Peptides against a protein of PDB entry 3V4O. Designs and how they scored, part 44

Target 1, 234 residues: chain A of PDB entry 3V4O
Amino acid sequence: DQPLAKDKVALLIGNMNYREHPKLKAPLVDVYELTNLLRQLDFKVVSLLDLTEYEMRNAVDEFLLLLDKGVYGLLYYAGHGYENFGNSFMVPVDAPNPYRSENCLCVQNILKLMQEKETGLNVFLLDMCRKRNDYDDTIPILDALKVTANIVFGYATCQGAEAFEIQHSGLANGIFMKFLKDRLLEDKKITVLLDEVAEDMGKCHLTKGKQALEIRSSLSEKRALTDPIQGTEY

## One batch from the design tools (peptide; made by RFdiffusion4, then SolubleMPNN)

Design b1_p12_6_s2 (from b1_p12_6, 5 letters changed)
Fold by OpenDDE base, seed 1:
Structure b1_p12_6_s2 (fold): chain B 234 residues (1-234), chain A 12 residues (1-12)
Amino acid sequence: as target 1 above (234 residues)
Amino acid sequence: MEELQSYSPELS
């Protein structure tokens, strides 16, 4: 009784070269490595770097077009971000300083649109900060989500906390991806997999007390990233 | 010692 995916589609966004904010390095490596891993899992992967607001919105729109009933959708984001009132905002590279919600992409809005596609699984891997943006006083009024029981959030950090990358002379993974990549190919329920990643990450002395993985899940089925695509034999 | 870079910029 193996769960099946109609298809598997992933959008990976890594923003590093911000115009009005500090530059990052890890998203380059993280997106690259995650791309290779997800392709091994037979995901159709679109990987993009350093997107403007316009480009990010277009990328999300195109991503949504690839989603349909039973399709596994995965959105990965690495870059600057914030969280206000439980809503996660991804910051484009051309965002002003300070930025507001109108300059950013709301993850929960994307989730709402994914639900309308009747996807089989919605996975969000958000390697971004979840600190409150005091310069954004907008209280978003979002439509209520459907009860689909197929949602998994992997937050690189806890609510109100920050996510980090380790600064080296060379390129290296962010904290989240450093541990995620070691387990991503495991044939396990996605929430179980992420829980193991959380334990591994918890052993990192550099971010102890500063960053911890948070899993938010409404997943009633044993769905894994390794689930085969319907009509294919492995 | 290794330093951390936050994914939350200082806004002004």
Scores: peptide ipSAE 0.404, ipTM 0.874, DockQ to the pose 0.838
Fold by OpenDDE base, seed 4:
Structure b1_p12_6_s2 (fold): chain B 234 residues (1-234), chain A 12 residues (1-12)
Amino acid sequence: as target 1 above (234 residues)
Amino acid sequence: MEELQSYSPELS
């Protein structure tokens, strides 16, 4: 009855040193801590910081090459971002001001490509804002998604809202990662795990009324990040 | 009081 992964692969991207936008701090720590946690879960993790558009697209391409039938794929992004018409856009460090969709990577497009790989699980953890970008009037026309029932989105904030990091002299997590890291190793269905993270984050006095975790999923099986890899001993 | 930094920059 235990679900099995053929393999587990994660791509973590943290963008903070933007050329034309305010610099961030938390992605450095967040990517580092998440890397260590996912490796404890036997994920093969590629962690990258401060990627240009070209580098981000290459990283995603390489990530997709590691995906195959039954593989668990996890994409984490921390940095500037926006959401237009339900499409999430990750902003590379060399994006202009203002940026448009042509300068950014669309998460839903990546999901479509992951589905073509017949993955066992697709998890997106997006630590970015979801506000509308009024300078981008483009409406992306994406191919229809397949019904794979293996998709989980963990948004650091709700639709139309902002995600935050705590700015001070020391290193600190973003609000999302601050609570995610405490539960990530738990042997629970990924949607249940994220629900508990959402509850913990909801108690944060700094972001009450400003930031709330949103879970969007179509997951018909009890898939967990702790699921063993097929053919391995644990 | 801790300061918050938004992941949404002001665009112009």
Scores: peptide ipSAE 0.412, ipTM 0.877, DockQ to the pose 0.846
Fold by OpenDDE base, seed 2:
Structure b1_p12_6_s2 (fold): chain B 234 residues (1-234), chain A 12 residues (1-12)
Amino acid sequence: as target 1 above (234 residues)
Amino acid sequence: MEELQSYSPELS
């Protein structure tokens, strides 16, 4: 009764060197470490850094082309972001100041497109802030999602709150990845795994009252990142 | 002592 993936594909985006916004550091290390972990889990991983809007949209398009019925799709993003009306927006490095939704990529739109591919699992790991962008007054009209019961959101922070990286003289993880990386290889249902990460992160004195992991899921099967790929030998 | 950098830039 072991769940199987037709394939496992991940797109990892880390944006740091923003042109008109404060530069970040942790996404470099976070993307690198997550890449190594996901490859150990037999994911096909595309890892990209410092993407412009054009490059991000192309990357997502290419990612979607790799998705099909039963495929596990994982999207990880680390960088600046915001959330308006329940919609998460990833900010490209060439985004203007201030940026609006038209300058950014909407995660929920990507989810809609992933659903059309009839994926086996859709995982979003969003290491970005979820504060409202008051400079964006656009109310998105999104198509209704299908009931696929295969969706997991791991938000690095709570709705309306901020996500952080630790300022360090050298390279260091962001808060979310610092704890995620310790458990990612565990053979557990992805929501259970993230719940444990949430507890670990909750013990961090630096972010108490500032950042807490939120898990939003509709997952009716015991799907894990460790699930074997159909037709392969392990 | 470690400091935090927010992933939410101040917009203008």
Scores: peptide ipSAE 0.390, ipTM 0.870, DockQ to the pose 0.861
Fold by OpenDDE base, seed 3:
Structure b1_p12_6_s2 (fold): chain B 234 residues (1-234), chain A 12 residues (1-12)
Amino acid sequence: as target 1 above (234 residues)
Amino acid sequence: MEELQSYSPELS
């Protein structure tokens, strides 16, 4: 049978105007374009820009309230970030310099909370760097995850590497969104879709040897972003 | 010309 979503909810965060760190540009365009695409896929989308730590935490809390059994949850983040010991940290615009984990939002912690909601699908699209933050030597101890087999991570870059945006006189997409947007509406298993995006990105001369998409998934069902919502006709 | 901006800031 065709997999069904009870509902489809997405939280998109783009941080650009950092107070203590270099400003970015692409998150504005990326969030906008992704919003339009996800709405075409019948996602309920909350899109936010330039969030402080307090605002980000509130946004995540509100996002979690919209999740329930069988709901598809998608979290997209574009901005500064880092990865320590396999944990991804999204950096709020008011983060100090240097920032530490206590100043940031841990994606894996959000995943844990999403699992508690018994979601049908958990998708994380993280357009951020994955380099280690040497100023944060804290070893995080996170709660163990359940075996839900409904998790997909799309990392804009590989472990220990950087993610980039294109800088020019105008606005442009980040590298990840540049290729993601061309395939996002395809009716394919999300991991297959991302794999194709990875191949497309791999042909980009700008980031050759610098940025490569990484897919980390535990998805036992053929779930796609195009899956219909329960009780609806398509 | 196009340039790349990293999403990893210099920390101090």
Scores: peptide ipSAE 0.399, ipTM 0.871, DockQ to the pose 0.833

Design b1_p12_6_s3 (from b1_p12_6, 5 letters changed)
Fold by OpenDDE base, seed 5:
Order: sequence, then C-alpha cells, then structure tokens
Structure b1_p12_6_s3 (fold): chain B 234 residues (1-234), chain A 12 residues (1-12)
Amino acid sequence: as target 1 above (234 residues)
Amino acid sequence: EEKLQSYSPELS
C-alpha cells in the first residue's frame, strides 16, 4: 500500500550575504545540490538566495499558495538562526545586529499555516544554529497546532547547540548537507532516512561533540520523499 | 586547513 502525494513542493532558502553579520559560503552550494536532488524526486522546487525579511515572507506566502490537501511540503533553510523557547527563527540577510524575533521568520508559525492547508507531509530541514538569543526575551504566543501526525523536523544540530559549515580555499557543503545529500534519494521513510544521516554525521571528526542531527517527528504513516505523485507513473 | 564557521553570529 504505497502512500501517494497529491503533489510535492519545496522551498529552499540559503542566506549568506548578511549585512550586519558574518557572511557564509556553504548555503550557495547546499541549495544548488539540494535543488538538483529534489527535482530528481519530482519535487517542484523554488530555490532562493540572500533574502531580506520582506522577500522571505513573500517567498513563504507563495510557497503556501502551492500547498493543498495531500501535498508534500518541504522547507529547507541554510543560514544564521536561533531558537528561543522551542521556536526556531530563520534570520534574513537584512536583519539588524542584534536581531529579535520580529526581524525573523518563525518556523513554527509556518508549520501552523501548512497545517491549515491540510498537507500530506510537512518536512523542515533546518541548517541553522539552535542557540538561545539572549538579546531576544520575547515569549511568542503561538497558535495551537493540530494533531496531524505528518510532521518531520530535521535539525542540523541539537537543542542549544551550533551548526557549522566548513570553510577552506574552495567551496564546501555545510556539515548537515554534506551527509544529507548522500542519502536523500533513498526510498525510505523520511525519519528512517534522517536517522541514517544522523549516524553518518556522527562520524564526522570535525564536529564530534559540537554538532549532532536531531530528528523531531510526529509521523504516523510511512511517508517518503520518493512517494509517487497521484496520477503519475514512476 | 579546514575551518568551522558557526551559523550563530556574535551579537552586540
């Protein structure tokens, strides 16, 4: 009994050229490589780089318009970020220093909006830090989430920890993408796939004890990124 | 020669 997707849509955001923060390098390559992989999986992919707050909010809005009942939605973000009170915040390139929640996009708010679309699967791949932002003491009041049992978070790092990219004379992947890209095309339940990525990443000598993949999921069905789209043959 | 760059900037 193969699960089916009504459609598969992905939004990939890579922020590198920050105005008030250190510039990054890996998101360029990571977004590019992930784009190619997801397209091989028949995702409709929108890939964007170096988005301002306004542009990020617009991109998310447009992404949500492509979601509907039974659609697989995947959001990938690579860039600066933080986590306060269990809420993940993606930092736009024009964010001030210091930034606060009002300057950033809350992932959990996006999840709430995706649930309203009655999506078949909600996947978040967040290649960002999860350290507390001490300059932001705002306690967000989030709308209650539905019990949809179709949510998967792949955090590049564990709670309160940092995520890294490798910088050298050339371009290289972020630590998360370095290992994710090797398994992304596998026909496996998404949580199983990510668990294998976690083990692979755990063998990285550069980030041992510094960065570890965390999988947070409520997924009651065997959903995979390889699941066929209704009305199509594979 | 590989160096790690954190995705958590120093804030001020």
Scores: peptide ipSAE 0.445, ipTM 0.893, DockQ to the pose 0.827
Fold by OpenDDE base, seed 1:
Structure b1_p12_6_s3 (fold): chain B 234 residues (1-234), chain A 12 residues (1-12)
Amino acid sequence: as target 1 above (234 residues)
Amino acid sequence: EEKLQSYSPELS
């Protein structure tokens, strides 16, 4: 009855020191804390900061190589981003101003490749804005996704909206991670967990009406980040 | 008061 993962692999990317765009601070802390939490959940975690386009593409390629049938894959991204026509684009630190899709990594393309690996679970945690990039009029033609019923998106914000970090003199979590980290270790279906995070985030006065967590899922099984790895006893 | 930093830069 208990769902099992063949393995659990996570790629965490935090981009802060952009060359042509405003610098961020929270991704440093967010990636670090999420790394620690996911490792407690027995994820194999690769955490990277301030990646160029080339480095990001390489990291994704390496991440995909670790995925296989039944493996849980989790991609976390914190940084600048945008969403055009329902496609999420992660912005590398060396992206030009303005950037276009050719300069960025499309999350849905990554999902397509993850599906080809026949993963047991695909989780995307995207701490980025979802505003349209008016400087990119490219309409992506993506291949249709397979019906795998194992996909979960946790968007730090809703469609067309922005994601934020709170500016402090020191380092602090972004808004999304501030609430996610408190629940991530809970043994709950991932969509239930994220729903609780959404409620917690909704209590944040600073971002009321500005940022709200959105969950998009096609998950037909009670899969959790706490699910045991096959062949292991806890 | 605390200020928010957007993860969406102004493009030009």
Scores: peptide ipSAE 0.443, ipTM 0.891, DockQ to the pose 0.853
Fold by OpenDDE base, seed 3:
Structure b1_p12_6_s3 (fold): chain B 234 residues (1-234), chain A 12 residues (1-12)
Amino acid sequence: as target 1 above (234 residues)
Amino acid sequence: EEKLQSYSPELS
C-alpha cells in the first residue's frame, strides 16, 4: 500500500543579511519558491528569513511541536554554514566572526529531537557549505540516533565543499534550488527524486568541480513528498 | 555579469 503521512510540516529558513559576514541574496528567492512548491504538496509551511540565533532556536522548537507520530517533517536551510566532524551547523544572522558551534544550530541535534517525535519521514535540505570551521576545534558529542530508517539528507554540496548562489544585478536561485524546484513535485521516492536533481545539477557548468549534490539516506520505505495525508482524498 | 557567491564566509 502507498505510504501515508499523518501530516506534513516544513520549516524553511533563509539567512541573508548577516551582521558580521557577507550578505547573501538567493535565500530570499529560494525560500519563496520552495514555499509555494511545498504548499502545492499540502505541506504546512513556516517560512522565515534572517533569523538570529534566538529566533532560529525558537523556530525549531515550534517546528518540533508540530511533529508527531507519522508526520512528515522537512527542514530547509539556506545560508552560511559549516560542517565539523560530520555535524552540520546552520549560522544565524547575528553569529559572531568567527562563529563557533555554540553560536549555531546543529542539524543532527534537530534530527535526534525529530526522532523522538516518531515522525514518518525526516527530510533535511541543507543549502549551505560543508567546509570545516577551523576556528571551532570542539568535538561535539551528540546523543546516539535511533534506527528509524526514515531519514533523508539532501546536501547542496559534498563533504568538505562549498555551496554557491548565482549573483547578478537581479535575484536568482542558489545552485541547489535551481534544479530542485524543477523536480520537487514529482511523485517519486524522495531519494530517487534527489538523485535526479543531482544529475541535473551535475550538468551545471558554473559549478562543475566545485559543488555537487550529496544524498545521505536511511529510508526503508518508498516515501515521497507527494504522499497523501491520512484521512484526505487526493 | 553572473558570479558565484560562496555560502562560506572568510572568518577572522
Scores: peptide ipSAE 0.434, ipTM 0.887, DockQ to the pose 0.816
Fold by OpenDDE base, seed 2:
Structure b1_p12_6_s3 (fold): chain B 234 residues (1-234), chain A 12 residues (1-12)
Amino acid sequence: as target 1 above (234 residues)
Amino acid sequence: EEKLQSYSPELS
C-alpha cells in the first residue's frame, strides 16, 4: 500500500549573518534550493533566513501549529550549532559569545512536540556542527520520547564532528546540500535516500575524514518525501 | 582553490 500524508509541511532555517560569530554563506543557497525541491514534492514550505532567537522560537511555534495527525513534518537547519549530551542545538544569529543552551533551540524538544501532534513522519535535516560546547555545562533533562517509529535524522556530520561549507568567490552549497539536492526528488524511502547521499558525500575529497553523514532513524514504514497527500490527485 | 568553512565558531 502506498503511504499517504495528511499534509506535508517544512520549515527551513538558514542562519548566516551572525552578530557575534563568523558569518556563513552557503545557507542562503541551500535554503533556496531546498525550498524549490520540497515545493516540487508538494510540501508547504516556510523558508526563513537569519533568525534571532525570538524569531526562531516563533517560527517553530508556527510550524508546530501546522502539524497534526498524519502530517509529514520536515525541519531543515543550516547554520552554527553544537551538540551536548546527545541534544542538538541550533544557534540563532543574535546568540552571544559564548552561547549556551538557553540561547539556542533544542531539536529534541521540537521532536517531542512534534510527537504530541501524532505526525506521520518527522524528518530533521541538520546542517550544523555537532561538536561539544564546553561553555555550556547544562545537563538537560528531557522527557522521554514516545515510540512513534516515524523519526529520521539526517545529520550533516558525525557526533562530535564538524560540518562545512565550501568557500570561494561565488555562491556555493554547503557540503551536505551539495549532495542532498541531487537525490531529494527520488521516490525512495527517506532513509534509503539519505543512505545514498551518504555514499555520494563519502566520495568528496575535501571532506574525507572531516565530515560524514549520519542517519539516525526509527522508521517502521516505507515513508518517502514523494508520498502523495491524502485527498489530492495522485 | 576551495576552502572549507566550519559551522562551529570559536567561542570565548
Scores: peptide ipSAE 0.417, ipTM 0.885, DockQ to the pose 0.852

Design b1_p12_6_s4 (from b1_p12_6, 6 letters changed)
Fold by OpenDDE base, seed 4:
Structure b1_p12_6_s4 (fold): chain B 234 residues (1-234), chain A 12 residues (1-12)
Amino acid sequence: as target 1 above (234 residues)
Amino acid sequence: MEELQSFSPKLK
C-alpha cells in the first residue's frame, strides 16, 4: 500500500562560476553525485551548471513542463543565495553585485507553479546561504499557496545562517551533500531521511555551531524518493 | 587541512 509516483523528475542546478561574486567549487561535484543517486532512484534528472538568469528561468520552465498530476518533482540548487522575508532566492551566475530579487529566482514562486501541476510530491533541496540581503528591501508579493500537504524543504543551513563547502587538496563538497549522499537511497519517508542526515551533519566538527540542516515540511503521506513509478515493476 | 568556504557572496 505504499504510495506511487506517476513519474519522478528532478532539476539540479549548480552555480559556481559567478561573474561578480566569489567563485564556488562544491556545486560541480555535488550536482554530479546527486545526479547519479537520483538516477538510481529512477528519477528523470536534468543537471545544469553555471546558469545565467535567462537560462535558469528557462530551465525551471522546462522542468515544470515535465510535471503533471502525481509526478514527484525535486529541485536541487547549490550556489549563492539569500533569504528575505521567508523567501529563498537562487542567484544566477550573471547576477550583479549587489543583486536584488529581480535578478534572482524565487523558490516559493516555483513551488506555486509546481502546485498548479498537481504534483504528488514537491521536494526542495537548497544548498545555499540563508542570510538576509541587506541590499534588497523589496517585499515580494507571492501568490497564495494551496494546501497540498506534499511539500518538503531541506535547507542546507538554518535561517539567517550560512552554508559552507569543505575544501581539501583542491576538492570541495558542500556539507549538506557530504551527508545527504550517504542516505539518499534509503527507503524511508523523505522527512525521516532528512532528519537522519541532519543528525549526521550535526556531528561534523567543522560546521558545528555554524551550519545545521533545517527541515520544513507539510507532508501528510509516507512519500519516499524510492517510491515506485506507477505502472512499472521493480 | 580542511578549509571552509561560505556560500555567501561578498556584496559591495
Scores: peptide ipSAE 0.254, ipTM 0.806, DockQ to the pose 0.842
Fold by OpenDDE base, seed 5:
Structure b1_p12_6_s4 (fold): chain B 234 residues (1-234), chain A 12 residues (1-12)
Amino acid sequence: as target 1 above (234 residues)
Amino acid sequence: MEELQSFSPKLK
C-alpha cells in the first residue's frame, strides 16, 4: 500500500549576502545541489537566494498557494537564524543588527499555515543556528497547532547550538547538506532517512561535539520524499 | 586543514 502525494512542492531559501551580519558561502552551493536532488524526486522546486524580509514573506505566501490537501510541502532554509522559546526564526538579508523576531520569519507560524492547507506532509530542513537571541526578549504567542501527525523537522544542529560551514575548501557544503545530499534520494521513511544522516554526520571529526542533527517529528505514516504523485502532476 | 565557520552572526 504505497502512500501517494497529491503533489510535491518545495521552497528553498539560501541567505548569504547579509547587509548587517557576516556573509556566508555554503547556502549558494547547498541550495543548488538540493534543488537538483528534489527535482529528481519530482518536486516542484522554487529556489531563491538572498531574500529581504519582504521577499521572504512573499515567497512563503506564494509557496502556500501551491499547497493543498494531500500535498507534500518542504521548506529548506540555509542562513543566519536563532531559536527563542522553541520557535525558529529565519533571518532575512536586510535584517538589522541586532535583529528581533519582528524582523524575521517564524517557522512555526509557517507550519500553522501549512496545516490549514491540510497538507499530506510537512518537512522543514533548517540549516541555521539555534542559539538564543539575547537581544530579543519577546515571547511569541502562537496559535495552537493541529494534531496532524505529518510533521518532520530536520535541524542541522541541536537546541542551543550552532551550525557550521566549511572554509578554505573552495565551493563546499555546509555540514548538514554535506551528509544530507548523499542519502536524500533513498526510498525510506523521511525520519529513517534523517536518522541515517544523523549517524553519518556524527562520524564527522570536524563537528564532533560541536554540531549534531536533531530530528523532531510527529509522523504516524510511512511517508517518503520518493512517494509517487497522484495523477499526472509529474 | 578544513576550518569551520559558524552561522551565528556577530550581534551589536
Scores: peptide ipSAE 0.249, ipTM 0.803, DockQ to the pose 0.891
Fold by OpenDDE base, seed 1:
Structure b1_p12_6_s4 (fold): chain B 234 residues (1-234), chain A 12 residues (1-12)
Amino acid sequence: as target 1 above (234 residues)
Amino acid sequence: MEELQSFSPKLK
């Protein structure tokens, strides 16, 4: 009954040192901590910081090359972002101000490409704002997604809302990672795990009324990040 | 005291 992963691959991107936008702090720590956790879960993890548009596109391309039938794919992004018409856009560090969709990477496009790989699980953890970009009225024309029933989105915040990091004298996590890291290693269906993270985040006095985790999934199987890799014993 | 910093960019 235990679901198996053919392999487990994760791409983690943390953008913080933007050229034309406010600098962030949390992505550094968040990517680092998530990297360590995912490696404990036997993920092959590629972690990158402060990527230009060109570098981000290359990283995604390389990530996709590692995906295949039955592989668990996880994309984590921490940085500036926006959401227009239900499409999430990750902002590279060299994006202009203002930026448009042409300057950014569309998560839904990546999802489409992941589906073509016949992955066993597609997880997106997006620690970015989801406010509309008023400077870009372009409606992306995306191809219809396949019905794979293996998609999980963990949005750090609600539609139209902002995601935050905690300001301390030193380095600190973003709100999402602060709670995610405490549960990530639990052997639970990924949607259940994220739901518990959402509850934990909901108890945070700092973000009440400001930030709430949103889970969007079509996961029809009890798949967890802890699922063993096929052919391996633990 | 803890403060929040938004991940929202400042668009021109």
Scores: peptide ipSAE 0.260, ipTM 0.808, DockQ to the pose 0.882
Fold by OpenDDE base, seed 2:
Structure b1_p12_6_s4 (fold): chain B 234 residues (1-234), chain A 12 residues (1-12)
Amino acid sequence: as target 1 above (234 residues)
Amino acid sequence: MEELQSFSPKLK
């Protein structure tokens, strides 16, 4: 049986112009390209650039309001980030230097809220570094996640490692998006798709030994981004 | 020629 989505909603955030941190370039192009692709997949896409903490939290709140039982939710983030104690933190453009967890958005907290919506699929594509932030000694106490078996994390890099962008002739693309975009429209289980992206990225001589895709998933159904929306004709 | 830039912030 073909899996169906009640709806498909994506929030794409690209943070580049940081006030207190190095500026990035790739998120602009990456968000644009991903937006185009996801719309071809009939996702309702909200794409935002250079969000302050306030704006970022509001965007996530609005995103969550669009989620409901059986809805496919996809969160893409490109920008500065860090990982402490297994928790991923997205850094808003107005974050101080150094920043702490209170200045950032915790992805796992968002996941918890998505689970409460009884979504059909939760996909996180995190194009950010995963290095430890030594300036943040806070140990977050998060509620246990439910066993929903519908979670997929695509980390642009390994735990404790960095993510990179490639600059050429004034333009820049993230390494992750460079390879993801070539396969995103394929009608495959999302974990299989990402596995192929991982292999493609592994052939890149520039990032070999520096950046590798990590897939973390608990997905008990053959869910694909190409899955049709209930009540629609394709 | 392609150049790599890290997404890692420089913390002070």
Scores: peptide ipSAE 0.252, ipTM 0.807, DockQ to the pose 0.822

